# Peptides against a protein of PDB entry 4DOW: the designs that were tried, part 129

Target 1, 157 residues: chain A of PDB entry 4DOW
Amino acid sequence: TFSWVGRPLPNRKQFQQMYREICMKINDGSEIHIKVGQFVLIQGEDNKKPYVAKLIELFQNGAEVPPKKCARVQWFVRFLEIPVSKRHLLGRSPPAQEIFWYDCSDWDNKINVETIIGPVQVVALAPEEVIPVDQKSEETLFVKLSWNKKDFAPLPP

## One batch from the design tools (peptide; made by RFdiffusion4, then SolubleMPNN)

Design b2_p27_6_s3
Fold by OpenDDE base, seed 3:
Parts: sequence; structure tokens; C-alpha cells
Structure b2_p27_6_s3 (fold): chain B 157 residues (1-157), chain A 27 residues (1-27)
Amino acid sequence: as target 1 above (157 residues)
Amino acid sequence: SKEREERIKKEIEERLKKIKEAEEKAK
């Protein structure tokens, strides 16, 4: 169950009410608050790991009937989501915790908040920094580079 | 499958609960 936190922000779009924060009620009745700018896991396909995304906007879409709670996101991709023929371009074997900023516009960046599984920690690292690979850090994802379907590049500023 | 997705969601929720508890202890 998802509900808005706080009052809506000033209207930017005719049929959209924007918010800074949303509340996700979990199975034990506790509540997790997720804010714009935080990272989340998004429901994936069968037998696939969840997608990773950064929340850019939270809004209620009044143009739909009934109105939908939505988000705009910046997508990230896992190494195994990259085509096999292109993986060699990285020049190294990344740890499982590494993800990449998806620098393409071919993916729809609007989602229904119902597809959000929960928040996740994503840490941006400089290229020279070592990704911690231990049990204590297994819950954290790390990003060093972007992927634009052609090559890997430094993260966008 | 829908069932698989629900299991994943449940696992994440349990993990988040643990994290929340740890954060409270760190205060």
C-alpha cells in the first residue's frame, strides 16, 4: 500500500500533483518513507533480478481514470542486462554489486509506484575506488560508469 | 510469475525491517 506524504507541491503540469515523499506500508504494518532522489528496486520479469532506479519525480496522474500514483525515474542496468557482445567493452569482470547508469532514452521512465519493491542503497564511486565485496556490503550497489548501448563512460555530472 | 515477485517483495520487506531496526539502535 502506497500513500502520499505531505501536501502536494505547486503544480508543474495540468493533470499532475507532485510530491516529495511517498509512504510504503510493508507486511508487518511498518511504514517506509521514500523520497525523491532516493534509489529503489523495481519489479522485474520472472526469474529476473529487480530493476534499479533513482526517483526523479513522484506524482499523481490525474489524466488517468482512476488517478494513478506514478514516478519518473533514472534507470540503472546490471552487467548481465548488457548484451553479451558488448560486455567485453568494460575491460574487466565487475562484481555482482556493480550497476551502470543507463544513459539512453529508449526506456520509458514513468512507472507505477505499485511496482516499487523497496528502497536500495546506491553509492557512486570514482573509477579508482574499490568496490567492497563482503557480506556486510552485499546490500549496497555501486555505480562508477554509465552505459549508452554503445560503450561505457564516466558518470554524468 | 506473480508468486515469484511477491516472494521477492517479501524478502526485501524483511530486509528493510532489519535495516530500520539497526538505524534505531545507532541513534
Scores: peptide ipSAE 0.078, ipTM 0.615, DockQ to the pose 0.026; fails the geometry check
Fold by OpenDDE base, seed 1:
Structure b2_p27_6_s3 (fold): chain B 157 residues (1-157), chain A 27 residues (1-27)
Amino acid sequence: as target 1 above (157 residues)
Amino acid sequence: SKEREERIKKEIEERLKKIKEAEEKAK
């Protein structure tokens, strides 16, 4: 179950009420608060790992009937989501914890909040930095580069 | 596979529980 936290933010969009925070109630009754700017795991397809995204906007879409709790996200891609024919462009075999900033606009960046599985830690690293793969970092994802369907590039600011 | 998805969801729920506990301890 998802519910808004706090008052709606001022905005000029006719059918959208914006929020900074949403509450996710989990099975044991506890609550997890997720804020704009945080990273989340989103439900993937069958036999696929969850998608990774950064929340950039939380809003209730009043244009839909009934109104839906939605989010706009910045997508990240896993290495295995990149076409096989293009993977060689990285020039290395990345660890499983590495993800890439998706620098394309062809993906729909609007999601229903109900597809959010939960928060995830994403750490940006310089290209020269080594990705730590220890027991304490098993749940942490790392990003060094962007992917624009053509090539890898430095992270956007 | 629906079974795989359910396993993943369960694992994430457990992780979320740990995160919640850590946040509470940090207060």
Scores: peptide ipSAE 0.066, ipTM 0.622, DockQ to the pose 0.026
Fold by OpenDDE base, seed 4:
Structure b2_p27_6_s3 (fold): chain B 157 residues (1-157), chain A 27 residues (1-27)
Amino acid sequence: as target 1 above (157 residues)
Amino acid sequence: SKEREERIKKEIEERLKKIKEAEEKAK
């Protein structure tokens, strides 16, 4: 289950109450707090690994009946989510921990918070920085580049 | 594959467990 933490933030959007933090209750009864700006894993399709996203906004959409707890996200893509025909454009075989900033607007960036699996650590690196592989921080994902469905590019500032 | 789904679920659970442990240690 998901519940808002704290009071709604001031905003000018009708029917939307914005929040900074949400509480996710896990199966074992423990609670994990997720804040705007953090990265999360989003439930994918049945046979696919979870999607990776950065939380941009947390809001309750009062325009829907019933109101839904939602999030606006910045999507990331895994290398294997990139079409096979275009993977060669990277010019290298990325480690499994590398993800890419999705620089396209064709994906809906609104999600239901119930699709959030949990938090994940994502670290932005400069192109020259080496992604640590096989280290104890195997849970950390790294991003160096963006993907815009046409080519890879440096990360947006 | 159902087996693949289970593997993915397990991986997620393990990751979440580690995250939880890290958060607890940070307190």
Scores: peptide ipSAE 0.044, ipTM 0.592, DockQ to the pose 0.027
Fold by OpenDDE base, seed 2:
Structure b2_p27_6_s3 (fold): chain B 157 residues (1-157), chain A 27 residues (1-27)
Amino acid sequence: as target 1 above (157 residues)
Amino acid sequence: SKEREERIKKEIEERLKKIKEAEEKAK
């Protein structure tokens, strides 16, 4: 269950009410607040790990019937989501915790908030920094590079 | 599979619950 937190932001977008924060109720009734700018796990396809995304906008889409709670996101990709023929371009075997900024527009960046599983910690690192692989960091994801379907590159600003 | 995703969701929810409880105790 999802509900808006706070009042709608001033907005000139047609059929949209924008928000800064949304509340997600978990199985025991406890509440988790998720804000614009945070990272989330999103329901994936069969036999795949959840997708990773950064929340860019939270909005209610009044053009849908009934109105839907939605989000615009910046996608990230896991190494195993990259085609096998292109993986060698990384030049190394990344740890399971590494993800990549998806620098393409072919993916729909609009989602229903109901597909959000929960928040996740994502840390940006410089290319030369080592990804920690200890028990305390197992739940943290790390990003060093972007992927644009052609090659890996430094993170966009 | 949908079943796998539900299991993952439950695991994450449990983790988030524990984190929230820890934060509340630290206040």
Scores: peptide ipSAE 0.077, ipTM 0.611, DockQ to the pose 0.024

Design b2_p27_6_s4
Fold by OpenDDE base, seed 3:
Structure b2_p27_6_s4 (fold): chain B 157 residues (1-157), chain A 27 residues (1-27)
Amino acid sequence: as target 1 above (157 residues)
Amino acid sequence: EKEKEERIKKEIEEREKKIKEAEKKAE
């Protein structure tokens, strides 16, 4: 269950009420608060690892009936989500903890918040920084580069 | 509850479909 936290933010978008924070109620009754700017795991198909994304907007879409709680996200991709034929472009074998900033606009960046699994820690690193590798590969993810379907590049400013 | 689960499943499927379509278009 998801519910908005706080009052809606002022905006000029018709049929949209924007928020800064959302509350996710877990099965055990506990609550997790997720804010704009944080990173989340998003449900994928059963045979796939969850998608990784950064929340850029939280909004209720009043244009839909019934209204939906939505988010706009910046997508990240896992190495294994990159086509096999292009993985060699990285020039190295990345650790499982490494993800890449998806620098394309062809993916729909609007999601239903109900597909959010929970928060995740993502740390941006400089190219020269070493990614710590441990048994808990999904605990903390690291990003050094972007991927634009053609090549890897430095992170956007 | 079942309806909610089906809605979520549909959302996932639609997203996956769009991703696949985008990948095909890029080729």
Scores: peptide ipSAE 0.334, ipTM 0.838, DockQ to the pose 0.819
Fold by OpenDDE base, seed 4:
Structure b2_p27_6_s4 (fold): chain B 157 residues (1-157), chain A 27 residues (1-27)
Amino acid sequence: as target 1 above (157 residues)
Amino acid sequence: EKEKEERIKKEIEEREKKIKEAEKKAE
């Protein structure tokens, strides 16, 4: 279950109440607080790894019936989510921990918070910085580049 | 709980559909 933490932030958007933080109750009863600006894993289809996203906004959309707890996100893409025909453009075989800033607007950046699996650590690296490959788990993801469906580019500042 | 699961499933499916469509257009 998800519940808002704190008071709504001041905003001028009709039917929307924005929040800085949301509380996620996990199956074991523990609570995880997630804030705007943090990175999260978003549920995908069963045969797919979770999506990675940065939370840009947390808001309750009162325009919908019933009102939905939503988030606006900046998407990231995994290498395997990039079309096979274009993967060669990277010029290297990335480690599994590498993700890419999705620099396209064709993906709806609004999600239902109920699809959030949990927080994840994403570290932005400069091109010259090396991604640790010795880690077995995807506990930490790394981003160096953006992907705009045409090519890879330096990470936006 | 079942309703929640269905809602989540639908949300995922809709997102996946849009993503797939977007990718096909880009190819």
Scores: peptide ipSAE 0.337, ipTM 0.841, DockQ to the pose 0.732
Fold by OpenDDE base, seed 1:
Structure b2_p27_6_s4 (fold): chain B 157 residues (1-157), chain A 27 residues (1-27)
Amino acid sequence: as target 1 above (157 residues)
Amino acid sequence: EKEKEERIKKEIEEREKKIKEAEKKAE
C-alpha cells in the first residue's frame, strides 16, 4: 500500500499533483518513507534482477481513470542489461554491484509506484576508485560511469 | 488484490516490451 506524505507541492501541470514523499506499507505493518532524490528497486520480470532508478518526481496522475500514483525516474542499468556486443567497451569486468547511469531517452521514465520494491543504496564513485566487492549481497550499488548505448562516459553532473 | 497483481504484471510486461524494442533499435 502506498500513500502520499505531506501536502501537494505547487505546480501548474494540469491533472497532476506533485509530492515530495510517499509512504510504503510493508507486510509486517511497518512503513518505509521514500523521497524524491532517493534510489529504489523496481520490479522486473521473474527471470531478471530488479531495475534500479533514482526518483526525480512523485505525482498523482489525475488524467488517468482511476488516478494513479506515479513517479518520474532516472534509470540505471546493470552490466548484464547492456547488449553483449557492446560490453567490451567498458574495458574491464565489473563487479556485480556496479551499475551505470542510463543516458538515453528511449526508456519511458514514468512508473507506477506500485512497482517499487523498496529503497536501495547507490554510491557514486570516481572512475579510479575501487568498488568494494561483496559476493554475498547487493546491499550497496555503485556507479562510476554513464551508458548512452554508444559508449561509457563520466557521470553527468 | 488479484486485480492489483494483474495490473502490476501488465505494467511490468509493457515496460519489458518497450525495453526490448529499444534495445533492438539500438543494435
Scores: peptide ipSAE 0.334, ipTM 0.839, DockQ to the pose 0.738
Fold by OpenDDE base, seed 5:
Structure b2_p27_6_s4 (fold): chain B 157 residues (1-157), chain A 27 residues (1-27)
Amino acid sequence: as target 1 above (157 residues)
Amino acid sequence: EKEKEERIKKEIEEREKKIKEAEKKAE
């Protein structure tokens, strides 16, 4: 289950209440607090790895019945999510832990918070930095480049 | 609980559909 943490942020939008933090209650009864600016894993189809996203906004849309707890996100893509025909453009075989900043607006950036699996660590690296690959763990993801459906580019600021 | 799961499943499906459509346009 998900619940808002703290008071709503000042907002002029009539039917939208914005928040800085949300609480995720896990099956074991423990709670995880997720804040704007953090990275999360988002549920995909059963046979797919979860999506990676950065939380940009947390908000409740009161115009919907019932009200939905939503998030606006910046998407990242895994290498295997990139079309096979375009993967060669990277010019290398990336480690499994590498993700790419999705530099397109064609993906809906609004999600239901109930599709959040949990937080994930994402570390931005310079192109020359080596991704530390842990063969036993994929806990940390790394981003060096962006993907705009046409080519890879330096990571946006 | 089942209703919630179904709602979440639908949300995922709709998102996946939109992503797939966007990907097809890029090819």
Scores: peptide ipSAE 0.337, ipTM 0.841, DockQ to the pose 0.738

Design b2_p27_7_s1 (from b2_p27_7, 13 letters changed)
Fold by OpenDDE base, seed 1:
Formats: sequence, C-alpha cells, structure tokens
Structure b2_p27_7_s1 (fold): chain B 157 residues (1-157), chain A 27 residues (1-27)
Amino acid sequence: as target 1 above (157 residues)
Amino acid sequence: DIFEKFNKEAAERKKKEEAIIQERLAE
C-alpha cells in the first residue's frame, strides 16, 4: 500500500495535491519512503524488464473519480528498448547496466504510484568514464547519454 | 549534474528495498 508522507505542498493547481514523499508499506510491516528526485523501477510488461524513471512530482489527482495517487516522471530507456534499427548509432555495445535519458515527449509521463516496484540507484557518468561492471555495482544503473529517438546526445542539464 | 539531488538510502534500508523489488518481480 501507498500513503502520503507530510503535508501537501502549496500550489495553485486545482484538484491536485502535491507531496514530497510517499511511503510504500510491505507485508512485514516495514516501510520504504520514496521522495521526489529519486529514481524508481516501474512495472514492465509480462516478461519485460522494469522501466526506469526519475520522480519529478508526486500528487493526488483529484480530477479522477476516485482520486488516485500519481507521479510525474522523467523516463529513462534501456538499450534493448531502443529500436534495433537505431542501436548501431551508439557505436558500441553497452553493458546491461547502462540506461539513457529519454529526451522525448511521446511517452506519457504520468503514472500510478502502484506501478512503482521500488527505488533504484542511478549514477551519471561523463562520456569518457568507463561504466564499472562488478558484483558490487550490479544493482546500480549508469547513464552517460540521452536518446531522442533520432540519435544519442549528451545529457541535458 | 541532474542527479546531484539523488539521496542514497542507508545500507540497511537498501536491503529492504531490494527485498521489495524481488517480491514484486516475483508476483
């Protein structure tokens, strides 16, 4: 289950109550707090790997009936999610841990918080830096470039 | 750096996070 943490943030958006933090409760009674600005894994399709996203906003959408707990996200894309015909544009074979900043607006950036699997560690690297591939960093994802459906480019500010 | 605001959870909390992830992936 998911519950809001703290008071709603002041905003002018009618029917939207914004929050900085949400609590994920698990069966053993423990709690995981997820904050705006953190990275999360989002439930994928059947046999697909989870999607990766950065939380931009957490809000209760009062425009829906009943109101739903939602998030606005910045998407990342895995190499295998990029069309086969365009993967060659990278010019290298990336490690499985590499993801790309998705610099497109064609994906809906609104999600239900119930699709959040959990937090994940994402590290930004300079283009010249080597992605470390070891057991200690296996759970960590790395981003060096953005993808805009046309080409790879430096990360946006 | 767009990731400068990323706050790492404590080691103990990270273990709990991993457990949640594995649980949901198993569902």
Scores: peptide ipSAE 0.024, ipTM 0.588, DockQ to the pose 0.020
Fold by OpenDDE base, seed 3:
Structure b2_p27_7_s1 (fold): chain B 157 residues (1-157), chain A 27 residues (1-27)
Amino acid sequence: as target 1 above (157 residues)
Amino acid sequence: DIFEKFNKEAAERKKKEEAIIQERLAE
C-alpha cells in the first residue's frame, strides 16, 4: 500500500499533483518513506532482476482513470542488461555491484509506484575509485559511467 | 552532482527493507 506524505507541491504540470515523499506500508504495519532523489529497485519483468532507478518526480496522474500514483525516474542499467555484443566496449569485467547511468530517452521513464520494491543505496564514484566488494557493501550499488546504447562515457555533471 | 550523499536508514528499518527485497526476489 502506497500513500502520499506531505502537502502537494505547486501544480506546474497538467493533470499532475506532485509530491516530495511517498509512504510504503509493509505487511507488519511498518512504513518505509521514499523521497524524490532517492534510488529504488523496480520490479523487473518475468524472471528478470529488479531494475534500478533514481526518483525524479512523484506525482498523482489525474489523466488516468482512476488516478494513479506515479513516479518519473532516471534509469540505470546493470551490466547484464546491456546487449552481449556491446559489453566488450567497457574493456573490463565489472563487479556485480556496478550499474550504469542510462543516457537514453527510448525507455518510458514513468512508472507506477506499485512497481517499487524498495529503496537502494547508489553511490557515484570517480573512475579511479575502487568499488568495494565485501559483505558490508553488498547492498550498495556503484556507478562510474553512463551507457547510451552506443558506448560507455563518463557520468554527466 | 547527480548523487547526494546517501543517508543510511536505521538498522531496524534496513532489516525490514531487506526482508521485502528478498521476498520479492524469491517469487
Scores: peptide ipSAE 0.023, ipTM 0.509, DockQ to the pose 0.019
Fold by OpenDDE base, seed 5:
Structure b2_p27_7_s1 (fold): chain B 157 residues (1-157), chain A 27 residues (1-27)
Amino acid sequence: as target 1 above (157 residues)
Amino acid sequence: DIFEKFNKEAAERKKKEEAIIQERLAE
């Protein structure tokens, strides 16, 4: 289950209440607090691996019936989410921990918070930096490049 | 600068996680 943490932000959009933080209660009874600006895993379709996203906004959408707890996100893509015909453009075989900044606006960036699996650590690296492969960083994702459906490029400024 | 922002956020998260782990180990 998900519940808002704290009071709504003072500057409200029409039919929306904005928040900084949401609480996720998991099966064992423990609670995880997720804030705007953090990275999360989003439930994939079917049996696909989860999507990766950065939380930009947390809000309750009063325009929907019934009202829904929502988030606006910046998407990332896994290498295997990129079309097979375009993967060669990377010019290398990326490690499993590498993700890419999705530099397109064709994807809906609004999600229901119920699709959030949990938080994840994402670290940005310079192009020349090597992605570490060790037990300490096994759960950390790394981003070096963006993907705009046409080519790979440096991260946006 | 996305590079700086991501790394700062990651470092803060790691610090919090380590603190929680140490607290549990002390129990």
Scores: peptide ipSAE 0.023, ipTM 0.469, DockQ to the pose 0.016
Fold by OpenDDE base, seed 4:
Formats: sequence, C-alpha cells, structure tokens
Structure b2_p27_7_s1 (fold): chain B 157 residues (1-157), chain A 27 residues (1-27)
Amino acid sequence: as target 1 above (157 residues)
Amino acid sequence: DIFEKFNKEAAERKKKEEAIIQERLAE
C-alpha cells in the first residue's frame, strides 16, 4: 500500500500531481517513507534481481484511468544486466555491490510506485576509490562509472 | 560533484534508517 505524504507540490504539468514523499506500508504493518532523491530497488522480472533507481519525481498521473501513483527515475544497472559480450570492457571483475549509472534514454523512466521494493543506499565513488566489501557495507551499493550501452565512462558531473 | 552529492545523501539516509531501526528495536 502506497500513500502520498504531504501536499502536492506546485507544478504546471497537466493531469499530474507531484509529491516530495510517499509512504510505503509493508507486510508487517510498518511504514517506510521514500523521498525524491532517494534510491530504491524496483521489482525485477522473474528470476531477476531487483533494478536500482534514483527517484527523480513522484507524481500521481491523472491522465490514466484510474489515476496511477508513479515515479520518474534515473536507472542504474547491475553488471549482470550488461550484455555478456560487452562486460569485458570494464576490464575488471566488479564486486556484487557495484552498479552503474545508466546513461541511455531507451529505457522508460516512468514506473508504478507499487513496483518499489524499498529504499537502498547508493554511494558514489571516484574511480580510484575502493569499494568496501565488509559486512557493514553489504547493504550499500556503489557507483563509480556510467554505462551507455557502448562503453563504461566516468560518472556525469 | 555527483560523488559528493550521492555520498551526502547516502549518509543522511543512513542516519535516518538507523534511527528507524533503533526505534523498532525499542518496541
């Protein structure tokens, strides 16, 4: 169950009510608040690990019938989501915690909020910085590079 | 700087999450 937190933000987008925060009620009855700018895990397909995304916008899409609670996101990709034929371009074996900024527009960046599994911590690191693999950071994802379907590159400024 | 931005945001979220966890543990 998802519900908006706070009042709609002023905007000029027709049929869209924008919000800063959404509340996700999980199965145990607890509530998790997720805000624009936070990172989330998005439910993947069967036998596929969750997607990682940064929330850019939270909005109710009134143009749909019935209205849908949606989010606009910046996608990240896991290494295993990259085509096998191109993985060698990284030149190293990344740790499981490493994700990549998806620098393409071919993916639909609008999602239904009900696909959100929950928030996740994402930390950006410079290329020379080491990704910690200790137990304390096992739930933290790290991004060092972008992926544009052709090659890996430094993160956008 | 995207690195600083992400790191700052991550740190803030971590603090909040930890607070929530501690609150739950106290229940």
Scores: peptide ipSAE 0.023, ipTM 0.468, DockQ to the pose 0.018

Design b2_p27_7_s2 (from b2_p27_7, 13 letters changed)
Fold by OpenDDE base, seed 1:
Structure b2_p27_7_s2 (fold): chain B 157 residues (1-157), chain A 27 residues (1-27)
Amino acid sequence: as target 1 above (157 residues)
Amino acid sequence: DYFEKYNKEAEEQKKKEQEVIEKRLAE
């Protein structure tokens, strides 16, 4: 169950009421608050890893009937999601914790908030930095580079 | 396979992420 937290932001778009925060109620009755700017795991297909995304906007889409709670996201891509023929462009075999900023607009960046599994920690590193591996970072994902379907590049600012 | 090591690690990471998901969802 998802519910908005706080008052809506000033409305700049017709049929879209924007928010800064959403509350996710989980099975044990506890609540997790997720804010714009945080990273989340999004439900993937069966036997596939969850998608990783950064929340850019939270909004209720009144153009839909019934109105739906939605989010606009910045996608990240896992190494195995990159075409096999282009993986060599990385020049190394990345650790499984590494993800890449998806620098393309061909993917639909609108999601239903109900597909959000929960928050995840994503840490940006310089390309030359080593990804730390410890118990505290087991579930942490790391991003060094962007992927634009043609090549890897330094992270966008 | 050049990426055999990665594939193995990816599966391990998948398990870790799944455990986190299960804990958070209380399932």
Scores: peptide ipSAE 0.099, ipTM 0.678, DockQ to the pose 0.021
Fold by OpenDDE base, seed 5:
Structure b2_p27_7_s2 (fold): chain B 157 residues (1-157), chain A 27 residues (1-27)
Amino acid sequence: as target 1 above (157 residues)
Amino acid sequence: DYFEKYNKEAEEQKKKEQEVIEKRLAE
């Protein structure tokens, strides 16, 4: 289950209450707090592999009945989510830990918080930096480039 | 085949990601 943490943020959006933090509680009673700006794994409907996203906003959508706890996200894509015909444009064989900033607006960036699996660590690297292969970093995902459905490019500002 | 190798690696990575989440939730 999910519950809001803290007071709603002041905003001018009708029918929406925004928050900085949400609490994810598991059946065992344990809980973890997730904040705006953190990265999360999200259940995919069309992909067995979890999606990766950065939380941009946390909000309750009061326009829906019943009200829903939602998030606005910045999507990342895994290499296998890139069309087969375009994968060669990367010019290299990426490790499984590498993900790409999705630089398109065609995807719905609104999700239900119930689809959040949990937090994940994502680190931005310069193109020339090498992804660490040590055991301590194996749990971390890395991003060097963006993908805009046409080509790979440096990360947006 | 690169893609076959990648798929195996990706599955291993997925497992690692899940383990991290489970570890945190177990605390």
Scores: peptide ipSAE 0.106, ipTM 0.691, DockQ to the pose 0.021
Fold by OpenDDE base, seed 2:
Structure b2_p27_7_s2 (fold): chain B 157 residues (1-157), chain A 27 residues (1-27)
Amino acid sequence: as target 1 above (157 residues)
Amino acid sequence: DYFEKYNKEAEEQKKKEQEVIEKRLAE
């Protein structure tokens, strides 16, 4: 289950109440607090790998009945999500830990918080920086480039 | 080939990601 943490933030968006933090609680009583700005794994389709996203906004959508807890996200893509015909444009074989900033507007960036699997660590690196291979970093995802469905490019500001 | 190798590595990475979540929830 998901519940808001803290009081709503002041905003002027109609039918939307914004928050800084949400609590994810499991049946055994364990819970994790997730904040705006953190990265999360989102439930994939069928047997596909989870999606990766950065939380931009947390809000309750009062226009729906009943009201739904939602989030606005910045999407990332895994290398295998890139079309086969375009993968060569990277010019290298990326490790599984590398993801790419999705620089397109064709994906809906509003999600139901119930699709959140949990938090994940994402670290931005310069193109020339090497991804660490030690055990401590194996759990971390890394981003160096963006993908705009046409080519790879440096990360947006 | 590369993609077969990547798929295997990606599955291993997926497992690691899940383990991180489980560890955090257990704390």
Scores: peptide ipSAE 0.120, ipTM 0.698, DockQ to the pose 0.021
Fold by OpenDDE base, seed 4:
Structure b2_p27_7_s2 (fold): chain B 157 residues (1-157), chain A 27 residues (1-27)
Amino acid sequence: as target 1 above (157 residues)
Amino acid sequence: DYFEKYNKEAEEQKKKEQEVIEKRLAE
């Protein structure tokens, strides 16, 4: 289950209360706090790998019936999510740890917090930087480039 | 085929990601 942490942030959006932090509790009572700005894994579709996203906003959407705990996210895409016909544009074979900033608006960036699997570490690297393969970094995802459905490009400023 | 190899690597990576989550939840 999910519950808000702290008081709502000031905002002028009707029917929405914004928060800085949310608490994810699992069945055994363990809990993880997730804050705006952190990266998370989002539940994928059947037999699909989890999506990767950066939390931009946490809010309760009172316009929905019933009100829902939601998040607005910046999406990232895995290499295999890129169309086969376009993958060659990268010009290299990326490691599985590499993800790409999704630079498109066609993908709904509002999610239900219930789809959050948990936090994940994402590190931005310069294009020339090598993705570490050491044991401590194996769980970390890395982003160097953006993908805008047409081509790869440097990360947005 | 690179993509076949990548897919296997990706599956392993998924496992690692899940492991991290589970580890954190256990703390």
Scores: peptide ipSAE 0.131, ipTM 0.707, DockQ to the pose 0.022

